# Ledger of designs, part 43: peptides against a protein of PDB entry 6J54

Target 1, 223 residues: chain A of PDB entry 6J54
Amino acid sequence: NENLFASFIAPTMMGLPIVTLIIMFPSLLFPTPKRLINNRTISIQQWLIQLTSKQMMAIHNQKGQTWSLMLMSLIMFIGSTNILGLLPHSFTPTTQLSMNLGMAIPLWSATVFTGFRYKTKTSLAHFLPQGTPALLIPMLVIIETISLFIQPVALAVRLTANITAGHLLIHLIGGATLALLNINTMTAFITFTILILLTILEFAVALIQAYVFTLLVSLYLHD
Target 2, 42 residues: chain B of PDB entry 6J54
Amino acid sequence: QFQFTGIKKYFNSYTLTGRMNCVLATYGGIALLVLYFKLRSK

## One batch from the design tools (peptide)

Design b1_p21_1 (made by RFdiffusion4)
Fold by OpenDDE base, seed 5:
Structure b1_p21_1 (fold): chain B 223 residues (1-223), chain C 42 residues (1-42), chain A 21 residues (1-21)
Amino acid sequence: as target 1 above (223 residues)
Amino acid sequence: as target 2 above (42 residues)
Amino acid sequence: SLYSQIMDLFHFFVLYMAVFS
């Protein structure tokens, strides 16, 4: 089992972490355009960003829409890193809990603090759902407070678990396919087909998890 | 639209202000409880 | 431009996350 988890170890070259280079690689895929008419690839990227921004920020007021730049950059970062992590024998930085916590905690704190600064009354009222019986108020307020602090943890764990699980499954099925090539070619073909289908699924999961992560951050900002 | 009188006007679970006051009262109560135990232990 | 600002912030996130790797 240790051989399966070897791909999740942070890669180093001569004692120097190459994880930094892996994380920075997606930035090369999204250059900043300086021309009025850009290439088709850049135009498609801009179009996708505009569409997603309109959908995500539709639930926010004008004050909340100021976060659109941060949210769109975040989804681009998570999405690109997740997709690149699906390459065979590649290291996915988003599988590291430390990285996801580093993203989730600051974003969560920013949304919470923004709520307290601009919507103090509403933010405090969210700790008590409407219509709560009087006897349950103290207990429910405590539960809601704990729930708030669990939000950044849940956000980080969700992203990490989904990407890690998908990556692990690809390695397991891939390893099984290679092992069955010399035993039964027919069964190996079946497992290979499953691997292809799983890879397609993981591409979708990678994009969905990036979207969900960003969406939840935006929802925490709104409510 | 609810009409409350007395203490229920300020502490209720239906109005925004009432909910806010309930939350503040809960935190205040917990803080006082913690303070009591700390002073008692010393 | 809006896209330029998004890309700049994207690069900021990349550099920021590099510290946590």
Scores: peptide ipSAE 0.235, ipTM 0.743, DockQ to the pose 0.344
Fold by OpenDDE base, seed 3:
Structure b1_p21_1 (fold): chain B 223 residues (1-223), chain C 42 residues (1-42), chain A 21 residues (1-21)
Amino acid sequence: as target 1 above (223 residues)
Amino acid sequence: as target 2 above (42 residues)
Amino acid sequence: SLYSQIMDLFHFFVLYMAVFS
């Protein structure tokens, strides 16, 4: 049914896109700290950011740690938008492939160009794994080159597919639950239980995808 | 760890320089092939 | 200061993506 995908259509009001406001809403949840001792909410946020920053930047040297600000802002953005997108009948901007490509391609390009700029020899050497038989070198270099160009697409598609699939399942199971309420209340209760479990799973997926996206960008920078 | 002589010194899959040269040689070969076909059509 | 910078960059990133969309 066509209306099953209506929730993925970008909302508009008076001919103006509301998507801009939806994307900007998470900024209200993370105000910039202005005091030495902030309220409890901001303190918890700072603590979480500090922990995640230490974890992600542990694999980087001093040069790579300069990207900590960008990576932390990225994970906060993706995580917050994904979590807010799980609200009933809400629109998740990260379900749009165009948006994810808009994030993935520049970040990927920045990491690749940074690698070529400061570590040219190592970056070029990564196109050929160590110990490759001589006969397989030309073909393997081509494959590795293709693999490099697939990376930004993989980042965008992975995030889009996981979030979209989750939303689709929630809508389908939710619709089935509503339909079964008038047929069999017991079966509807079972379906509703599955919906709750699925929603909890999607909360986890939302956070994991934000982390994985940022982590992979970080790993591409490291390599 | 590895001691190579001759052409293997410059083209090998074990050393950093060798791997880089192999990659550059591969790209160079492809570029030459593309150039050949481009000039052939004209 | 570090946390303030992260939050500021977050807001700028959000604004950038909002304009991009």
Scores: peptide ipSAE 0.221, ipTM 0.753, DockQ to the pose 0.396
Fold by OpenDDE base, seed 2:
Structure b1_p21_1 (fold): chain B 223 residues (1-223), chain C 42 residues (1-42), chain A 21 residues (1-21)
Amino acid sequence: as target 1 above (223 residues)
Amino acid sequence: as target 2 above (42 residues)
Amino acid sequence: SLYSQIMDLFHFFVLYMAVFS
């Protein structure tokens, strides 16, 4: 059990945490453009950012599009950290619940406060769905209020659970493959194939979770 | 869309204003209940 | 300019999360 969760322990060097350096590493992969025509890599990055920005902000008005910079930076951060975390013997900061809560709570609170500031009537009306029977109104308002406060927790736990579960599966199947190498080579080959397929799936999951996290934040802003 | 008269005009689950008033009334009722029990315990 | 602002905000966000961790 200790061996399974060893990869999720925050890495330290001589008692000094190196998690800060790991989190800051993606910044080296995304330098700020200084030229009108940048390198091929930077141009591809800008193209991808533009495509995702257009897709995510299609449902927002001009006030919502003000958040485009924040949301795009968020999806880039989560996506890059999740993908880099799939490298062998790498530490994924997004597997830490504290990290994801640190992102989810401020963003959620900002969207909720923005909603109450600019759309007070609509925001208050969201606590009561349309067509609710009169007798169920008080209870449903309470439930919807509780649901609102669960949203930041759901955002953090969803990201953490999906990435952590993926890493655990990779380690378990990888360990099983190594153990079966000396027992049955054919079975070890099958488990290794499953490991490769799972790794490919986790790359997709890493990007999807980054997108879903950012999308839900934007949806809370839209509502 | 719906024509309501009397108290149903201000407290309904169909109009935006009605929903807002229902939410405010619910929160107000809960706040009054909390205050009642707080004052009762003292 | 828009992309440069996104990247600057990204670096700021990374720095913020690095300090938070």
Scores: peptide ipSAE 0.248, ipTM 0.781, DockQ to the pose 0.382
Fold by OpenDDE base, seed 1:
Structure b1_p21_1 (fold): chain B 223 residues (1-223), chain C 42 residues (1-42), chain A 21 residues (1-21)
Amino acid sequence: as target 1 above (223 residues)
Amino acid sequence: as target 2 above (42 residues)
Amino acid sequence: SLYSQIMDLFHFFVLYMAVFS
């Protein structure tokens, strides 16, 4: 199994971590607009950002829309890194739990603190669902408190698990396809077809996970 | 829509203020229990 | 513009995560 996880090891060059460069690479794909009418690539990016922004911020009022910049930046970052991670022999930073925790914990904390700051009564009342029987109130408050602290962990693990599982499947099916080339060509063709379908699915998963991650952060702010 | 009297007016699971008070009371109770065991252990 | 601000913040977020790693 050590060979299976070799692609998930943080890459280094001459003892220096190149993870920093990998993380910074998506920045080159999204240049800052400098013209009224940009080229096709930037225009499409702006259009996509506008569509996703309208969907994400539809649940927020004026104060919540202040987070639009950060949320859109987050979805762009996670989405771009996930897609780039699907390249052959590439390293996806979001497959690292530490990376996702580094994003989830600060963002979760910011949303929770923002909720307590501007919606103190609602935030405190969130620990007790409406209509709870009196005898279950203390226990349910404790459970909701624990649930709150599990949110950043669940957010990070969800993203990490989905991306990691997808990469593992691609490598396993890909390796099996190569091994079956010399054994049974027909079976190898079937596995290769599955690999292609799985790759297409992983592209969708990469975008969906970025959206879900950002959406949940937004929902925590809304609640 | 809900009409409460007495203690239920301040501690209920239906109104926003009531829910908040219940949460604060729960945390306060837990804090007192922790303090009790801490002082008892000494 | 709003889009330019999003892109700028995206770059800052990328730099933040790069430092964290």
Scores: peptide ipSAE 0.247, ipTM 0.761, DockQ to the pose 0.408

Design b1_p21_1_s1 (made by RFdiffusion4, then SolubleMPNN; from b1_p21_1, 15 letters changed)
Fold by OpenDDE base, seed 1:
Structure b1_p21_1_s1 (fold): chain B 223 residues (1-223), chain C 42 residues (1-42), chain A 21 residues (1-21)
Amino acid sequence: as target 1 above (223 residues)
Amino acid sequence: as target 2 above (42 residues)
Amino acid sequence: SLFEEISQLYSYLVNLLAELA
């Protein structure tokens, strides 16, 4: 299969799925510190993790901060996989909707159940915004209920669509640039410039989407 | 800050308890409607 | 070829939306 979407097919070797290895690979990039003063690279990683941790967990109480390990691992995983996916001819697991749903649904359900478990009254009250006119209460409760169930789907689709769209655009514009090299060099240069700018943007998108995904999970936990 | 009397004390969109009761009442109403239509079809 | 690829992209998106709807 040599279509545009060939890069999104799950890679296999000798009939064995190597997707599992690809998913586990980013974990090797974040070694556990063994010294009080580590290498510069490890120190930078720890510094970044600490900054992001403080930023995300600032909205949570002590009970919510128990999820800090889970949320930090999630953002590191998604961020690393997204960035690694921008390598030439690489497979990005986060482009698979099944994978993102596999992450979104359990995390979403855990946050919802945790809310009902420890903050039952507040969680039930979230189905009705404060100050709603009496006549709109039944309809609004239904809408908020539907909105709740759409959250995991929106979470997964947002991540998948953004990463996939970025990959597709890079491939399309890259292919167009190569095709225009023999037709019009000036136009090819323009498209190449766009490709470079788009690639830089996709690096940012890769990190932002990881952050947004984790942040939304955190917000659902807080609510 | 809000003073409610009567039925508005238990069903309002401002207090936490009032909002919760409204949600439960809505779900209860929907459940009763579903039950009504289910029994009507028999 | 480029137009065909774009067409395939549109078809993919339409099918994806249809599956999600």
Scores: peptide ipSAE 0.081, ipTM 0.731, DockQ to the pose 0.017
Fold by OpenDDE base, seed 5:
Structure b1_p21_1_s1 (fold): chain B 223 residues (1-223), chain C 42 residues (1-42), chain A 21 residues (1-21)
Amino acid sequence: as target 1 above (223 residues)
Amino acid sequence: as target 2 above (42 residues)
Amino acid sequence: SLFEEISQLYSYLVNLLAELA
């Protein structure tokens, strides 16, 4: 349906783009603590952030620990936007490839440049695997260089494709369920059950993709 | 410990320095080829 | 119709791939 795909178009109000407000909205869900003993919601959020921070930064040295704030903010942003995007009639900014490229390219370039600045020898040596036969060295270096430039594209496309595909499946199965209500109630009930299971799966996918995106950026920093 | 002599001392796929030199040599070779074709076209 | 929906989906995917290229 045209209305189905129209949900992926950037919304505007009176000709003014409201995408900026949608992007900024998730930040309101994570307020800064002001008390010594916070409520349960804020306490759980801080606990989760601490756990994920310890897990992701364990592979980095002291210099890599400086990226902790950036990586944690990234995972919180992507995760929250993906979850909110599963609400009915909601727009998910991460379904737009331009949005994901805007995040992936700067972060990827920053990690690559940081590697060349502080670990020049190791970073250059990474283009040639250890123990490579002498005859294959030039070709393998070229392939590895191309692989490096594919990383930001793969990072953006992976997130976009997973979230977009999930939305499409939910809408298609939902539409099929409504169409079958007047044809076969038993079949409609089965499709509805599948829709519920798929929705639960998409919640998990939303969180996993946020984590994978941030993790890969972290791994590129570590090399 | 790796024991290399001659050209293999500087260009090998086993040591860190050797791998770095191989990568630099490859990029340098490609750059020279590109320059050659560019100058030939002029 | 189902055919129309599939056709629209196909068109959407083709346009998406074209944008990625």
Scores: peptide ipSAE 0.064, ipTM 0.714, DockQ to the pose 0.017
Fold by OpenDDE base, seed 3:
Structure b1_p21_1_s1 (fold): chain B 223 residues (1-223), chain C 42 residues (1-42), chain A 21 residues (1-21)
Amino acid sequence: as target 1 above (223 residues)
Amino acid sequence: as target 2 above (42 residues)
Amino acid sequence: SLFEEISQLYSYLVNLLAELA
């Protein structure tokens, strides 16, 4: 790469963006099952989906469980894209704040509007915590309102920052390792070890951030 | 559980209805203030 | 140099904002 941030630019081919293809690629990794007993890969995928689905939908009633398909697809998409982004010389779409905002804002809006549709009283009441002193009510309502509007931004920025920071760290430590190979091989070995550990951590972060993103959306729906 | 009388029955921070009314009242007050300043500048 | 790194970071942020717009 020419610079530190070259890996984060949107890839193009002859001026045409290929980001669409990259976004659609993870879908090929999750084929639909056709048999009662599938191969190992599909079985593991279904098992993971069932586990996560049970955990996330446990807090929702029948109406909330209607969102199961959407939430599961979201976590699968973000998780797969994050993991694929850790491949060498790969482009991670979730490092683009525009993409994450594009997901966060509609989902947040949907959850908020859904709350107002089915639980209007409860949703409005959430702007004021229970037991608030009377004198603090106006100020607290304003703060809670601001907090609500910050949610989609925080959701998108959290995902973007975590994934981007991980990629930057891997790049920096990797570059340092290469630079130290000719200076001090022992130190280079230490930095290489750190790089390996960091890479493992970033794999975990990739999955965790996908889960957290989806979980928070689910929690907003529950409220 | 909570027994409120008078205006506290409608505006309180403990009952669901009371909290809702407080929120609506706050928004209404802010809206009125905004309208007041807009009309004042004209 | 530090200045070059900051300039690259600035360029990255500008490009990011441009993509957001």
Scores: peptide ipSAE 0.068, ipTM 0.720, DockQ to the pose 0.018
Fold by OpenDDE base, seed 2:
Structure b1_p21_1_s1 (fold): chain B 223 residues (1-223), chain C 42 residues (1-42), chain A 21 residues (1-21)
Amino acid sequence: as target 1 above (223 residues)
Amino acid sequence: as target 2 above (42 residues)
Amino acid sequence: SLFEEISQLYSYLVNLLAELA
């Protein structure tokens, strides 16, 4: 790599962006079942999807259950892209803030709009916490309004920052390990061990961030 | 249950309706203030 | 070098924060 951030540059071939293909690639890993009894791999995938679906949609009523397909597709997309991004020299689309904003803003706006459509009174009342002292009501309403608009930004930044920071840290420690190979082999071994542990941690972070992103979208819908 | 009378019946931070009215009143007040300053500068 | 990479990281983070601010 020419620089530390070379891996975060959108790849292009012949002047054409291939990032679209990279974004679509995870879909190939989740084929549609066509049999009642599928192979082990597909069965495990379906089982995990069902479990996750039951957990995330347990807090929603019948109207909220209509969002199940979209939310599950979201978590599968983000999770798969994050995990694939941990492959060596792979490009992670979710490290791009533009992509995460492109997901966060529409989903957030949809949840907020849905809330106002079907639960107008509750949604409006949400701007004022229960039991607020009378003198603090105007200021608190303003703060809660600002907080609402920060939500989509927080969703996008959280996902982007966590995935990007993880990648950068792996590159930095990896580079340090390579540099220390000819300086102090013992220290290089220690840093390499840390790199392995960090990589394992980043796998967990990748899944957690996918889950948190989807969960928060779901919670905003529930509110 | 809360026993509110007078203006507190419609504007309170405990009931759903009261909270909604407080929010609407706050937004209305802000809108009126913005309108006032806009008209003043005109 | 590692120091150059770290410096680039700091510069990137500062720029990112500046863009977000």
Scores: peptide ipSAE 0.056, ipTM 0.727, DockQ to the pose 0.017

Design b1_p21_1_s2 (made by RFdiffusion4, then SolubleMPNN; from b1_p21_1, 13 letters changed)
Fold by OpenDDE base, seed 5:
Structure b1_p21_1_s2 (fold): chain B 223 residues (1-223), chain C 42 residues (1-42), chain A 21 residues (1-21)
Amino acid sequence: as target 1 above (223 residues)
Amino acid sequence: as target 2 above (42 residues)
Amino acid sequence: SLFEEIMKLYEFLVRLLAELA
């Protein structure tokens, strides 16, 4: 029974999950350079990686710069999977909440533990904003503690909700356009125009969500 | 630049050390309350 | 038809909650 939500079911082949192959596929789009002067496509990719790396890692000290490889690989993975997910009849692994939680929780815990290990005093002090009245200190510390634990959930849900909602809207408006073709051609043309604009927007959202996810992980590392 | 004496020296919301101590005191208080209720139920 | 779509949406959300749990 295929429906509007059938595209979000994990695909299988002969009873074996092929999600692993789908996750590994974006890595083939970014080959390792072997020449001093590479192809134009590879040169552009390396240039973009260098620019984004300089911007995101500018707030970190030398020890924080060691996270550059991890963060750049993360943004490339999420960005590439989100863009490929907009292809017709494709499956996007980042629409699965389990996938995003699997990325968010370990990265969040790593940043929190790194903060407690190397910046213990500063990390503990972040639970209490400066200048808080004495009577509000216990309550505010509790609120800030809860705020910390909702961070990994917020990261996963934000990415999942944005990508999933975009896919649903494309399917719904696409279906409405097809239904209106025989009812009112003028209205169908308007809905089709909206579908095109929405598709362009989803391409932008796919890249923005990848950047925001990686940026927030970087900010948590910086505290 | 802030001059604190007595209890305010160790527990304040303006210095880094003071804020840290306030957080630890809050966690310690909550832990003691939880421990008290667990021991009372037995 | 609308009710059927709402029910399918509900089932989808329940599956998402199951993944969260």
Scores: peptide ipSAE 0.089, ipTM 0.716, DockQ to the pose 0.018
Fold by OpenDDE base, seed 2:
Structure b1_p21_1_s2 (fold): chain B 223 residues (1-223), chain C 42 residues (1-42), chain A 21 residues (1-21)
Amino acid sequence: as target 1 above (223 residues)
Amino acid sequence: as target 2 above (42 residues)
Amino acid sequence: SLFEEIMKLYEFLVRLLAELA
């Protein structure tokens, strides 16, 4: 890499963006089931999707469960892209804040509008917590309104920051390990061990962030 | 559960309707305030 | 150097902001 942040530059081929192909690549790892009894890999994938679907949609009523397909596709997309991004020399689209905002803003807007559409009274009441002192009502309503508009930003930044920071740490510690190989082999071994542990942690973070992102969207839908 | 009389019946932080009315009143007040300053400036 | 890395980070952040604009 020319610089530490070269891996975060959107890849292009002769000026043509190939980000579309990278974004579409995870879909190839999840083929559509064709048989009643599929292959082991497909069966495990479908089983995991079913389990996560039951866990996430358990808090929703029938109207909320209509979002099951969208939410499950979202978590699978973010999770798969995050995991694939940990491969060497791979580009992670979710490290781009524009990508995450592109997902967070419309999903947040959809959940908020859905809330106002079907639960107008309850949604309006959420701007004022129950039991608020009378003198604090106007200020608290303003704060809660601001908090609502910060939600899509926080949703996007959380995902972007966690994945990007993880990648940066891997590159930094990896570079330090390579540099220390010619200075102190023992210290290089320690940093390499830390790198391995960090990589394992980032695999977990990748899945957790995908889950949190989808869960928060689901919670906003539930109101 | 809570018995309110007068204007507190419609504007309270304990009932769902009261909370909604407080929110609407706050937004209405802010909108009127913004409108007042906008009309005053022009 | 650390300063160079900070400047690269700054450039990276500026690029991110430019993508949002």
Scores: peptide ipSAE 0.086, ipTM 0.726, DockQ to the pose 0.018
Fold by OpenDDE base, seed 4:
Structure b1_p21_1_s2 (fold): chain B 223 residues (1-223), chain C 42 residues (1-42), chain A 21 residues (1-21)
Amino acid sequence: as target 1 above (223 residues)
Amino acid sequence: as target 2 above (42 residues)
Amino acid sequence: SLFEEIMKLYEFLVRLLAELA
């Protein structure tokens, strides 16, 4: 690598962007069940989907339940991409802020629009917290309005920052380990141990960030 | 539990309707201010 | 060097911002 951050550059082949293929790749990991009794892998996947679906959609009414497919697909996509991104020499699309914004903005706008469409009164009232002093009402309404528009940005940045930071740290520690192999074997062993622990943590972070992203979208939908 | 009379019935920070009205009033006021300054400038 | 790495980070961030624009 030319630098520590070269792995975050969108990969291309012969000038053609292969990022699209990378983004589409996780879909191959989730084949459609075709049998009454599927193999163990598919069964586990379906079980996980069912579990997360029940958990996330429990706060929604019947209309909110219609978003189950969207939210489940979202969490599966983000989760799978994040996990795959931890593979050596892999490119994680979710490290690109543009990618995450591309997901966050439409989803956020959809939730906000849905809220105003079906829960207009509640949505409008949401701009003013209950119990606000009378003199602070105008200012607070403005602040809440601004806060609303910051939500998609915060959603995207949160995911991007967490995943990117993890990858950077892995690369940094990994590079340090390689550098220390010929200098101090004992220290290299320590750094390698840290790398392993960090990798385990990043697996957890990858799943958590996928969940948080999807959960926040769900919460915005619920208002 | 909350009993409001007069203008507080329609504009309060406790009831859902009151909060909604406050928000609408705020937006309306801002819109009017913007309109006023826009028309004044020209 | 550390300075070089910082500069690379800066350049990386600038590139990311440019991609967002």
Scores: peptide ipSAE 0.076, ipTM 0.722, DockQ to the pose 0.018
Fold by OpenDDE base, seed 3:
Structure b1_p21_1_s2 (fold): chain B 223 residues (1-223), chain C 42 residues (1-42), chain A 21 residues (1-21)
Amino acid sequence: as target 1 above (223 residues)
Amino acid sequence: as target 2 above (42 residues)
Amino acid sequence: SLFEEIMKLYEFLVRLLAELA
């Protein structure tokens, strides 16, 4: 804790990047079920996966539903990493923009390519909204093209910014609380209450951002 | 749903085919403009 | 000081850029 940004430094040991191990760790939290009736934890996990799967795949046809495995694995990965990152003195790989870009760009390109592959006419027509006045067609097509290329950047930046900002706020409010303990205990209590509420919010944000990231990828696949 | 005649049949903002053609025409126009300015500098 | 905090932020951003490069 040398500064506010020390928690975002990529951890290494003896010069070896242990980030790979941190990324792989969430996989251990989701074991493969082997029984018809599993443990309570596994049952809840399966239930959540089924709910989210049904919700996200409802907008897709049979061909689009083939992406269910990848999309569900994505939301599980991002969600688990975000939640684990809220643990004290933990490192969240999703706070690194490089990682999020590494996920967003391939997924976006895959969805766009798949769209042009199987729905060429619809994909090309998507650059021009229906009912556009004739005079605005060239400009709007350009804008929609730019919008398309901003999508992968928006996906990565959104996730990175939300998670990083949340972590910074927790550190700032936490630091302020500790500093105020020796100055004004009553004010420190107020800031501590805010910290608790903020941490609860960040838990929700962690899950929401995982959901939004996956949902937007799914929507790009559909349209 | 819509009945268009003439060039509007192929270039419109309502039908799927019309929208596609408009997009392609826009890209083609931009490409030609870029090509024109590139060749003009020589 | 504010300058020191800005420099810390700058160092953080440089590290992020280094990871992106």
Scores: peptide ipSAE 0.060, ipTM 0.712, DockQ to the pose 0.018

